# Ledger of designs, part 49: peptides against a protein of PDB entry 3J47

Target 1, 121 residues: chain A of PDB entry 3J47
Amino acid sequence: IRLTNQLKSLKGLQSKLKDVVEYLDKVINKELPINHTILGKLQDVFNLLPNLGTPDDDEIDVENHDRINISNNLQKALTVKTNDELMVIYISNLVRSIIAFDDLIENKIQNKKIQEQRVKD
Target 2, 26 residues: chain B of PDB entry 3J47
Amino acid sequence: NAQYHLLVKQGDGLLTKLQKYGAAVR

## One batch from the design tools (peptide; made by RFdiffusion4, then SolubleMPNN)

Design b2_p16_1_s4 (from b2_p16_1, 10 letters changed)
Fold by OpenDDE base, seed 3:
Structure b2_p16_1_s4 (fold): chain B 121 residues (1-121), chain C 26 residues (1-26), chain A 16 residues (1-16)
Amino acid sequence: as target 1 above (121 residues)
Amino acid sequence: as target 2 above (26 residues)
Amino acid sequence: SELEQMRELLQQLLEE
């Protein structure tokens, strides 16, 4: 029962991670706008993941040290990967904002040129 | 790690410039 | 104009 539940949880996590990667790829490719609600939920999931992987401090059996190290390494690797993904999203948003500002300024410059021409005529 | 920090620093610099620019255009 | 200078600055930032 316990092992089957762990395997189901791991499969569920793997599926969710795949969905996250697919979403991030769509955001990077500008196919979808960044949804802040999805990002917030993702952050919440990752903030809860440390709590899922910390066995309560009270049963330090020496045989668990290797499994704890592997779990901690996997969790660290997942955290790093998530941070990298969030960073790519952040940069993508920044670039989109810069482009939007450039377009706004070009529009303002054009509007000013049109007004200056109308005053000279 | 170092590349990550560099990229964050560059992004923050860009954000600051963007904010100044947005304030000047308002 | 000041707006054109700001546009050029944004373009430089996008090319970096």
Scores: peptide ipSAE 0.269, ipTM 0.854, DockQ to the pose 0.060
Fold by OpenDDE base, seed 4:
Structure b2_p16_1_s4 (fold): chain B 121 residues (1-121), chain C 26 residues (1-26), chain A 16 residues (1-16)
Amino acid sequence: as target 1 above (121 residues)
Amino acid sequence: as target 2 above (26 residues)
Amino acid sequence: SELEQMRELLQQLLEE
């Protein structure tokens, strides 16, 4: 039962990761804004990934050990991929924050110039 | 990995500069 | 102004 739940969770994670990659590609292409809810869900998935890799020690039949190792390797590979995706999201958010801040700075500079002109008149 | 960490470090550096500026503009 | 210098620095960092 637990292995089936882990496999189902892993498939669910894989599907979510695919959706996130597609979302990230759209964000990188400036087609969509970064969704904080998707980011939060990815972080939750990442935090749960270590828990998905802990089979309860109780029923490791030797034939399942190879499947468990393959599953753990797949989980590790998915973790790396998820980390890469999270970092792309992070960078995209950072770039957006920088642009928004540059616009704020420019607006403040313009407002200051307008005030300086009004004081000279 | 190294290029990725470099990009993150550059981004964090930018964010830090941005935060310092935002604090100076407040 | 310090503001303009920081803007130029941000622009340089965005272009890199």
Scores: peptide ipSAE 0.316, ipTM 0.862, DockQ to the pose 0.064
Fold by OpenDDE base, seed 5:
Structure b2_p16_1_s4 (fold): chain B 121 residues (1-121), chain C 26 residues (1-26), chain A 16 residues (1-16)
Amino acid sequence: as target 1 above (121 residues)
Amino acid sequence: as target 2 above (26 residues)
Amino acid sequence: SELEQMRELLQQLLEE
């Protein structure tokens, strides 16, 4: 029962990671805005991952230690991959915010110039 | 990890500058 | 002007 739940959780995580990658690709391609809800759900899944890696101490056969190390390495690799994806999202949002802000400032400068010209006329 | 933290710190610096700028435009 | 100072700050931010 526990192994089946772990495998189901891993498959769920893999599916979510794939969805996030697909979303990131769409954001990079400027097809969609960043959806904070997807990011929040990923963080929730990762916060639950440490709880999936507690083997009950009772059946530490030596064969489980190698499987646990492989699982921990995979979990570490998944954590690194997700951190990299989150970083790309964060940078992409930051760049978009900067561009949007630059456009707002340019619009304000233009509006001010138009107003000053109207006062001189 | 260290490169990630450095990049996040740089991004936070940019956000802080952006916030100061936004406050001056108000 | 304050707006010009802000624009310069944004340009510096984009160049970093």
Scores: peptide ipSAE 0.281, ipTM 0.853, DockQ to the pose 0.064
Fold by OpenDDE base, seed 2:
Structure b2_p16_1_s4 (fold): chain B 121 residues (1-121), chain C 26 residues (1-26), chain A 16 residues (1-16)
Amino acid sequence: as target 1 above (121 residues)
Amino acid sequence: as target 2 above (26 residues)
Amino acid sequence: SELEQMRELLQQLLEE
């Protein structure tokens, strides 16, 4: 009963993580606007996941170690993959913000030059 | 992991600089 | 101008 519930919860988590990945891919592809609240919640989930992957050094017998290691490696691999996707989104947003700001600065410089030219005429 | 954290830290530093300048340009 | 210096700084940051 407990193991079946854990497996069901893990499958539910996997499905939800897949939905999040699909959402992130749509955001990267600019099909959807970036939702900062979703990104923040996702970051919180990923900050909690590393705490699930530290094997407590408690003496659990050698035969269960391989399946737990594969599950932890899969969770770690999924965490890494999603961290990479979040990183790409973050960098993309950063670059977009920098470009938008550069354009604003250039527009302000041009406006100043136009005003200075009008004062000289 | 360390490279990721470094990149995020650099990006946050840049965003902070951009925000400070955007506030000074207002 | 201070604005031009900031543009140069932003360009340096984009090149990194």
Scores: peptide ipSAE 0.280, ipTM 0.851, DockQ to the pose 0.068

Design b2_p16_2_s1
Fold by OpenDDE base, seed 1:
Structure b2_p16_2_s1 (fold): chain B 121 residues (1-121), chain C 26 residues (1-26), chain A 16 residues (1-16)
Amino acid sequence: as target 1 above (121 residues)
Amino acid sequence: as target 2 above (26 residues)
Amino acid sequence: SELETIEQQIELLKAL
């Protein structure tokens, strides 16, 4: 029962990670806006990942230990990859924010020039 | 990690400059 | 490549 629940939880986590990656790809592709709440929760999950690899001191047979170490290394590599993807998204959104703000400034300058010209006429 | 933090810091610096410019144009 | 493209965009924005 406990092992089955752990396996189910791990499968659920894997599915959720896949959904997150798919969401991140949509955000990169500008199909969806960044959701700060999702991003924050994802960051929290990644910050907790180093702690997810603490096996409870259950008697893990040496053969399972090597498989678990490989799985943990793969999970760590996936975590690093996802952190890099999050970084790219963050920078992309920063650039978009800068462009939008630049456009807003230019629009304001133009509006001021138009108003000053109207006062002179 | 260090390169990432540097890039983020540079982006934040640019955003701050842009904010100051926006406030000066107001 | 995507990171490099973003870095180039940031640099272009710094030059404006």
Scores: peptide ipSAE 0.413, ipTM 0.876, DockQ to the pose 0.047
Fold by OpenDDE base, seed 5:
Structure b2_p16_2_s1 (fold): chain B 121 residues (1-121), chain C 26 residues (1-26), chain A 16 residues (1-16)
Amino acid sequence: as target 1 above (121 residues)
Amino acid sequence: as target 2 above (26 residues)
Amino acid sequence: SELETIEQQIELLKAL
């Protein structure tokens, strides 16, 4: 049962990571805006990951302590990886916003120059 | 956490500069 | 890294 649950959790995580990467790529390519619902569901999965590693099996045999530490380390590593991915999304959106504002400013400067030239003619 | 907050602060600083530039072009 | 590429883009935007 425990190994099957770990494998199922790993497969679920792998599928979600793939969906996040695909979403990130679409965001990076300006194909889609940030979907707050997807980000919220990602955060919820990460908050639930600590709870997915607790076996309800009350038989504490001493050999399980090392396996619990490995599971906690993997979960921490996965949380760090996802925080890094979310950071990349945030920075990418910030950069896009900056580029869009820069283009708007340049367009306004050009329009002002055209108006000043028309008043001199 | 600290590196993430540093990157966010740098991004916010750039956004603030861009806002000031946009206000000066008005 | 993807992070390094983004940091370089931010630095280029700061120089404009």
Scores: peptide ipSAE 0.405, ipTM 0.871, DockQ to the pose 0.045
Fold by OpenDDE base, seed 3:
Structure b2_p16_2_s1 (fold): chain B 121 residues (1-121), chain C 26 residues (1-26), chain A 16 residues (1-16)
Amino acid sequence: as target 1 above (121 residues)
Amino acid sequence: as target 2 above (26 residues)
Amino acid sequence: SELETIEQQIELLKAL
């Protein structure tokens, strides 16, 4: 139950992030006007991310381009690392669930055999 | 990404086998 | 190493 809820929440987050990317791509392509409310909520989400040196919008200096690339690379690296760690945890819990089900099935088979022997005696 | 999807697919295959086995033992 | 250990556990469960 808890793991399934975490996976569902993560999938929901992934879907929402995809929708955000698709929205941003449409805005970049000038297909949609910039919705400041959506952008503000995205900024709030980014502000809750570890402050990976998003330059305040006011200093578009050329030296910031390398810092932005480093920041984006760090954010990407942290996102990938977090995804890999969550994957490992998910698989570990899946394996544990599989083992627990196997043991439960074996116990049920043994109990059934014991009952069948007791009915024959 | 591809290795992740492969690993998830393998886990789902195992889970499906266990579910079938659990249903056969019922 | 942790990922490899999990892969080995999955493979062991496939053999059951």
Scores: peptide ipSAE 0.364, ipTM 0.869, DockQ to the pose 0.069
Fold by OpenDDE base, seed 2:
Structure b2_p16_2_s1 (fold): chain B 121 residues (1-121), chain C 26 residues (1-26), chain A 16 residues (1-16)
Amino acid sequence: as target 1 above (121 residues)
Amino acid sequence: as target 2 above (26 residues)
Amino acid sequence: SELETIEQQIELLKAL
């Protein structure tokens, strides 16, 4: 139950992220107008991401197009890393759940055999 | 991505097999 | 390495 719910939640998140990417691609290609409400929510999500490239407030020099690209690359790299870590944790929990269920089945079989022996005695 | 989906699919297959086994032992 | 260890555990569970 818990693991199935986690998988369902992860699949739901993945679907939503795909929809967001598809929307952003359509906006970039000028196929759809920018929805400011969706963009605002995405901006909020990005603002909740650890700000991996706030240089201290003092160098707002306009030449930082390269620093913005580096910050975006770092944010992307950390997003990928976090996704991979979450994936590993998910699979680990899946395997643990399978092992625990196998052990439960074995214990149930043993208990059934013990009960069948007690009825024959 | 493809390897991940394959791994998840394999895990789901194992879980399904285990669930069937658990239902047969019940 | 951790992913590989999990893959090995899954394969072991398939063999059972």
Scores: peptide ipSAE 0.382, ipTM 0.870, DockQ to the pose 0.074

Design b2_p16_2_s2
Fold by OpenDDE base, seed 4:
Structure b2_p16_2_s2 (fold): chain B 121 residues (1-121), chain C 26 residues (1-26), chain A 16 residues (1-16)
Amino acid sequence: as target 1 above (121 residues)
Amino acid sequence: as target 2 above (26 residues)
Amino acid sequence: SELEEINKQIELLKKL
């Protein structure tokens, strides 16, 4: 039962990661706003990842040790991939914030020039 | 991790420059 | 490649 739940959780995580990657590609290509709910879910997944790798202490069967190591390695690989994805999200948000701020500055410069012209007329 | 933090730091540096520019245009 | 493209975009933004 626990292994099936872990596999189901992993499949759910993989599906969510795929959805986030697809969303990120859409954000990068189409300047779509980042969905904070997706980001929050991704952070929650990241925070839960360490807990998915701790088998509760009870049944150390030796055949499970290799599978646990593979699961931990896969989880670590997924954690790295998730970190890279979060990084891309962060940078995309940063870039968008910079562009929006640049546009605000340009608008302010233009407004100042218009006011200076009106005072000279 | 280190490259990630470096990239974040570079982005924050750019944002800070933009903020300074915005303050100078005020 | 993706990280390199991001760095290129950041550098482009630094020149603006």
Scores: peptide ipSAE 0.393, ipTM 0.870, DockQ to the pose 0.043
Fold by OpenDDE base, seed 5:
Structure b2_p16_2_s2 (fold): chain B 121 residues (1-121), chain C 26 residues (1-26), chain A 16 residues (1-16)
Amino acid sequence: as target 1 above (121 residues)
Amino acid sequence: as target 2 above (26 residues)
Amino acid sequence: SELEEINKQIELLKKL
């Protein structure tokens, strides 16, 4: 049961990660706005990942320790990858906000210059 | 983690500069 | 890399 749930969760995470990458590509290409709901669901999955690693204490056969270490290393690697993807999203949003704000400032400057010219005429 | 926080801090610093510039143009 | 391109864009925006 537990191994099947881990495999199902991993497949679900892989599918969501693929959807996020595809979404990021569309966002990078300016085809779609950032879906905060997908990001929130990824964060929720990530927050649940530590709970998937807790063995109920009963049968620690030594063979499970290597599998736990592999699962923890994979979880850590997925954590790092997810963090890198979140960072790319954050930076991309920041850059877009900066560009939009710069364009707004430039538009305000141009409008002010046009008003000053109209007052001098 | 530390590199991520540094990058976020740099981005926030740039945003703050941009906000100050926008306030000066008003 | 995608990260490198984003950093280049941020640096370009810092010079404007």
Scores: peptide ipSAE 0.393, ipTM 0.868, DockQ to the pose 0.043
Fold by OpenDDE base, seed 2:
Structure b2_p16_2_s2 (fold): chain B 121 residues (1-121), chain C 26 residues (1-26), chain A 16 residues (1-16)
Amino acid sequence: as target 1 above (121 residues)
Amino acid sequence: as target 2 above (26 residues)
Amino acid sequence: SELEEINKQIELLKKL
């Protein structure tokens, strides 16, 4: 049950991320108009991400195109790192669930053997 | 991406084996 | 190293 729910949640997140990417690609290709409501929600998600170098509002000099690219690269690198860490945690929990299930099966087999011996005596 | 999909597929294979074993012990 | 150790545990579980 717990593992199945985690897998379902991860699949749901993956599907939503795919839908967002597909939407962004359509907007970039000018196939769809920018939906301000979706863009606002996406901005809220990005604002909840750790501010990877928001330049303090005081030095918005026009040279920031390279700094914005560096900040985007850092944000991408941290997003990838976080994804990898979450994957490792997921696999670790899967392995622990497998071990716990194996132990439960072995305990059930032993309990059945003990009951069968008691019925023969 | 390909290594990730392979790892997930291997995990699903183990889960399927465990489900079969759990059904055989029921 | 941590990912390698997890892979080793998965491989051990495949032999059981």
Scores: peptide ipSAE 0.381, ipTM 0.867, DockQ to the pose 0.067
Fold by OpenDDE base, seed 3:
Parts: C-alpha cells; sequence; structure tokens
Structure b2_p16_2_s2 (fold): chain B 121 residues (1-121), chain C 26 residues (1-26), chain A 16 residues (1-16)
C-alpha cells in the first residue's frame, strides 16, 4: 500500500511536470499566449525549489549565464541524487516484498505437508 | 536512466517468477 | 555502497 501510493504520487508528479514542459514549449514557440495564472503557479514551484534562477529581467550578463548553468547543474545533480535515493528505496522495498512472499510460500508448503501427514494418521 | 530501467526490469522479472511459484504452490 | 549492497541482495534472491 505505502509503496504503491508513493509510486502513484511520483507518476502523478512526473505527468504534471511533463504537462508543464509541454505548455512552456508551446509558449516559447508562440503557439499559445502566456497564461499568468499558470506562470504564477510555476513561480511558486520554482520558489520551493532551491535557487532555480528564473532569468528575471532582460540583462543576462555572461556571468549570469555561467551562474544559471551552475544552478541548473546543481538542480540536475540534486534531481539525479533524489532519483537514485528513490530507486534505492524502491529496490529495497521490492527485495523485502520478495523475501516476505518467499516466507509465505514456504509456510504454506509446510502447512500442506502437516495436513497431508494428519490425513495419513 | 538505463541502469535504473535494467534494475527495475530485473526486479520485475524476479517478482514474476515468485508470483508463478506462489500460484503453483496454491 | 548502499546501491551495491542492494544489488547483492537482489542477486541473492535470484539464486532462490
Amino acid sequence: as target 1 above (121 residues)
Amino acid sequence: as target 2 above (26 residues)
Amino acid sequence: SELEEINKQIELLKKL
């Protein structure tokens, strides 16, 4: 139950992030007008993320481009680290589920053997 | 990414084998 | 280290 809920939540987050990227690509390509309400919610998400420098304002000095690349690299590194940690947790829970299921099968086999012995007596 | 998908695929393969074994013991 | 230990546990379960 807990693992299934975490996977469902992660898939839901991934789907929402994909929808956001697809929306931003359409806005960049001028296929859709900028929706200020969606942009405000995106800004709130970015403010909750450690220093995703939104390029606020039309003076991207070359030094700011290197800082943005460093910030994007840090965010990418944090995202990769988080994905690796979630992967480790997922695999650990799979392993535990496999062990618990193996023990359940063994217990069921033993119970069947005990019942077969009782029917022969 | 590729190593992650490989690990997940291997875990799913083990789970499938274990499910088949559990069904045969039922 | 933790990822390697989990891989060892998965490999052990493949032999069961």
Scores: peptide ipSAE 0.367, ipTM 0.869, DockQ to the pose 0.064

Design b2_p16_2_s3
Fold by OpenDDE base, seed 1:
Parts: structure tokens; C-alpha cells; sequence
Structure b2_p16_2_s3 (fold): chain B 121 residues (1-121), chain C 26 residues (1-26), chain A 16 residues (1-16)
């Protein structure tokens, strides 16, 4: 029962990570705005990942050592992948912020030009 | 890792510039 | 003066 629940939870996590990647791709493609709530949840998952690899200290069977090393390597690889995804989100947010700022500046310049023209008339 | 940190550092520098600009537009 | 500040900000954005 416990092992089956852990496997189910891991599969659920894998599915959620896939959904996150798909969301990130949409964000990169400018199809969706960045959702801060999703980003926060991803950060929380990342912060919890190091703790997911603590085997309960009980059954150090020698056959589990190779499996534990594989699991730790997989977890490390998932951590790196998550970091890369977070980086892409961060860059996408920066680019969007720059574009929004450029538009704001242009709007302000245009408004000032209109006001200056009204004062000359 | 090193490329990641470099990219984050560049982004932070850009964000800081953007914040200074936003303050000047207000 | 304010218009000049905005133009300087645009130049700075282009330098990013």
C-alpha cells in the first residue's frame, strides 16, 4: 500500500511537471502571461525535491544502494531540469517587462508631444 | 550551473535598470 | 526637461 501510494504520487508529480513544461512553453511563446501562483508552486516543489530523496533510514539492503543512487541521480536531474525551466520563465518575464516599459515610454512621449502641440496652438 | 548563474546575473542587472526607469517615469 | 528624460530612458532600453 505505502509503496503503491508513493509510485502514484511520483506519477502524479511527473504529470504535473509535464503540465508545467507545457505552460512554460506557452509563456515563452507569449501565448499566456506568467502566472505567479504557478511559479510559486514550482519553487515550492523545487525546494521540497531535496527532501524527497531521504530514504527512511530503516532498510539499507545492499541491492537498494544502486537503486538509491539511481533515484538520487534522477532527482538531481529533475532538479536541474526544474532550474532550467525557472530560468526560462524568469527571462520571459524580463523580456515582457522590458516590452511593457518600452510601450509605456512611447505612450508618455506621445502624450507629451500632444500636450506641447496644444500649448503652441 | 555557471551559465545559469551568469544569465540570472544579467537578468538581475536588467531588472534593476528597468526598476530605475519605472521610478523615473512616475 | 521631462521629454529629454524620457528619450534618455528609451536610449537606455535600447541598450539592454
Amino acid sequence: as target 1 above (121 residues)
Amino acid sequence: as target 2 above (26 residues)
Amino acid sequence: SELEKIENMQKLLKSL
Scores: peptide ipSAE 0.394, ipTM 0.882, DockQ to the pose 0.072; fails the geometry check
Fold by OpenDDE base, seed 5:
Structure b2_p16_2_s3 (fold): chain B 121 residues (1-121), chain C 26 residues (1-26), chain A 16 residues (1-16)
Amino acid sequence: as target 1 above (121 residues)
Amino acid sequence: as target 2 above (26 residues)
Amino acid sequence: SELEKIENMQKLLKSL
């Protein structure tokens, strides 16, 4: 139950994130008008993301395009890292669940053996 | 990306087997 | 039997 609910929540989050990405792509492509409310919420999400290193103010003259590419690369790297971390957590929880079920079955087998011995005595 | 999707798919398969197992233990 | 069910489940776990 708990693990299944976590997986369902993770799948739901993945679906929602995909929908957000698809929306952002449509906005970037000017297929949809910019929704300021959605942008504000996204900005809040980005502000809650660990500060993608503020480039120290001292070098004037790298065109806005390179900053966007660096930000995108860092965002991509963070997304990959987050996915890897979530995957490790998922696998770890799965393994723990398997072990717990194995122990449960072994306990049931032992209990049955004890009952069979009591019937023979 | 492809390795991630493969791993997620394998995990989903294991989860399904685990659920069947849990249902059979009840 | 219940025992046979448990054994089948153990085999299933080992196959995971």
Scores: peptide ipSAE 0.349, ipTM 0.854, DockQ to the pose 0.109; fails the geometry check
Fold by OpenDDE base, seed 4:
Structure b2_p16_2_s3 (fold): chain B 121 residues (1-121), chain C 26 residues (1-26), chain A 16 residues (1-16)
Amino acid sequence: as target 1 above (121 residues)
Amino acid sequence: as target 2 above (26 residues)
Amino acid sequence: SELEKIENMQKLLKSL
C-alpha cells in the first residue's frame, strides 16, 4: 500500500516533469501561445491534485489518512513550487528573447544606416 | 496568489507583444 | 517599407 502510493505519486510527478519538459521544449522551439498552455496545464494539475489523494485502498487506518493528506499536501506544494519556478524560468527566457530581438533590430537598423551612408557617399 | 497571477498576466502581455514583434519581423 | 516596419517594431519594443 504505502510503497504503491509512493510509486503512484512518483509516476505522477514524473508525468508532470515530462509535461514541464515538453512545455519548456515547446517554449524553446517558439511553438504556441505559451501562457494559455501554461495556465491550462496548471489548471489541469490543480484539477488532478485532488485525485492524487484518493487512496484506492480500502484500509481505514485513521493514522494513514493523516499521512496521506500530509504527503498529498506536500506533493501539491512541491507541484505549485515547481510550476512557479518554471514560470520564473519562462519569464526570464522571454525577457532574454526580447532583449536578443531588440539587439537584432538595432543591428538591422545600424546596417541599414551604414548602407544608406555608403549610397550617399 | 494575486501577485503570481499579476506576474503571469504581465508575462502574458510581454509574450503577446513579443509574438507581435516576431510576426512583424517575419 | 522595410525600414518603416523596423521602426514600428522598435516602437513596439519600447512599449514593452
Scores: peptide ipSAE 0.379, ipTM 0.877, DockQ to the pose 0.114; fails the geometry check
Fold by OpenDDE base, seed 3:
Structure b2_p16_2_s3 (fold): chain B 121 residues (1-121), chain C 26 residues (1-26), chain A 16 residues (1-16)
Amino acid sequence: as target 1 above (121 residues)
Amino acid sequence: as target 2 above (26 residues)
Amino acid sequence: SELEKIENMQKLLKSL
């Protein structure tokens, strides 16, 4: 249940991020006018994200490039850490499922042995 | 990266074995 | 036959 909910939430986030990228691409290509309400919500999301240096279009200063690299490295490091944590959770759940399955097997074997003994009596 | 892929591969192998069992016990 | 399948699976699980 908990892992399934986390996976569902992550998939929902991924879908929303894809929709945002598709919208931004359409705006960049001048296919759609800039929607200020969507842009405001995007700004709020970016303000909640650790400073992923989206270069503001106007000042490509060399200092911004180093900050962008640092922020991208931090984001990458956080992504790797999150992936490692998710992997550990995945393995732990897999092992629990195997153990639970082994117990079910053993219970089924025992129940069959009891039935076979009752039919011989 | 390589350790991650190895772990995923091992997990997939386990899952496949578990699925084969679940099908055999049904 | 079904018991043998279960035993084969237990062996498979132990080989993990």
Scores: peptide ipSAE 0.345, ipTM 0.865, DockQ to the pose 0.102; fails the geometry check

Design b2_p16_2_s4
Fold by OpenDDE base, seed 2:
Structure b2_p16_2_s4 (fold): chain B 121 residues (1-121), chain C 26 residues (1-26), chain A 16 residues (1-16)
Amino acid sequence: as target 1 above (121 residues)
Amino acid sequence: as target 2 above (26 residues)
Amino acid sequence: SALEEIQQQIELLKKL
């Protein structure tokens, strides 16, 4: 139950992220008008992503375009890293649940053997 | 990505075997 | 037998 719910939640998140990417691609290709409400919510999500690009308050120098590309690359790298970490956690929880189920089966077998022995005595 | 999908597939295969075993022990 | 095979496969998955 718990693992199935986690997997379902992760699949739901993946589907939503795919829908967002497909929407952004259509907007970039000028196939659809920009929905400002969706864009605002995406901006909020991106702003809640750690802005690991707060430069310390030193030097407003004019190279903002390269900094935006670097920030986007860093944000992408962090998103990939976070995804990989979540995947590792998911696998670890899956393995732990399989082990716990194995132990439960073994305990049931042992209990059954003990009951069968008590009926023979 | 491919390695992860392989690991997930292996885990699902094990879970299925474990479920079959648990049903046979019941 | 079947339980031991499951345990071996779990250990293999833990090493990956």
Scores: peptide ipSAE 0.369, ipTM 0.864, DockQ to the pose 0.161
Fold by OpenDDE base, seed 4:
Structure b2_p16_2_s4 (fold): chain B 121 residues (1-121), chain C 26 residues (1-26), chain A 16 residues (1-16)
Amino acid sequence: as target 1 above (121 residues)
Amino acid sequence: as target 2 above (26 residues)
Amino acid sequence: SALEEIQQQIELLKKL
């Protein structure tokens, strides 16, 4: 029962992660806007992911150890893949923020120049 | 991992430059 | 200019 629930939760996470990937692909392709709420929830999921580092030396039979290692490796691979996706989103948002700020600075410079011209006239 | 950290570092560097520029325009 | 340097870095980041 517990293992089946963990597997079901992992499958649910995988499906949701796939949906996020598909969403991210659409955002990269400029088909959809970035949903910050999905990103935040995904970050929360990652923060709640058990540190897939060291299997604690619980004496679980070799067959379960291989399945746990495969599951941990899969979860680690999924974590890495999603970290990479989150990074792409982060960079995309950073670039967008930088462009918006650059435009704001340029607009401010132009407004200042217009004011300086109006004071000279 | 390393390429990602490099890219983040480059983005942070750009953001810092943009902040400095924004402060200089103020 | 500082603006041109920022624009060049944005372009570099877009190519990654």
Scores: peptide ipSAE 0.348, ipTM 0.862, DockQ to the pose 0.068
Fold by OpenDDE base, seed 3:
Structure b2_p16_2_s4 (fold): chain B 121 residues (1-121), chain C 26 residues (1-26), chain A 16 residues (1-16)
Amino acid sequence: as target 1 above (121 residues)
Amino acid sequence: as target 2 above (26 residues)
Amino acid sequence: SALEEIQQQIELLKKL
């Protein structure tokens, strides 16, 4: 239950992130007008991310490009680290589930053997 | 990435074997 | 046999 809910939540987040990227690509390509409501929600998401200096729209100085690259690299590094941690947790839970299922199978086999012995007596 | 995919593939293989064993014990 | 193979693969997964 807990693992399934975490996986579902992660898949939901991944789907939403994909939808955001697809929307941003359409906006960049001028296929869609900028939706201020979507942009506001995106800004809220970025504000909850560790301060990846979104340059305020007014100073595209060359120093901002290096800061943007550093922030993108930091975000990428944090995303990779988080994915690796989630992977380790997923594997650990999978292994625990396998062990628990193995024990359940063994218990069922033993119970069947005991029942077969009782029917022969 | 490659290690992740390998690990997932190994986990899926185990799960499949475990499912077959569970079905044979039923 | 099948149980032992499962256990061996679990131990292999724990080493990764």
Scores: peptide ipSAE 0.344, ipTM 0.862, DockQ to the pose 0.138
Fold by OpenDDE base, seed 5:
Structure b2_p16_2_s4 (fold): chain B 121 residues (1-121), chain C 26 residues (1-26), chain A 16 residues (1-16)
Amino acid sequence: as target 1 above (121 residues)
Amino acid sequence: as target 2 above (26 residues)
Amino acid sequence: SALEEIQQQIELLKKL
């Protein structure tokens, strides 16, 4: 039961990661705004991932321990990959916000210069 | 983790500078 | 200018 739930969660995470990557590509290409709901659900999955890896100390045969370690390593690798993807989203959004704010400041400066010139004429 | 935190810190520093510039243009 | 310095920092952040 536990291994089946871990595999199902891992497959669900993989599918969600793919959806996040596809969403990221659309956001990077300025085709779509950020879906905060998808991001929030992904964060919730990550917060639950550490809790999925704690074996209760019941009699796990040595063969299951190696599979659990491989699953945990894959889960860690997927977690790192998704953290990197989320980081790219965050930075991309930050850069966009900064560029938009910079353009707003420049427009304000230009408007102020035009007004000052009109008062001198 | 450390590289991520460094990058976030650099982004926050830039945002702070941008906010100061925006306040100076007011 | 302060604006040019901000733009240079943005371009540096885009390369990371």
Scores: peptide ipSAE 0.358, ipTM 0.863, DockQ to the pose 0.070

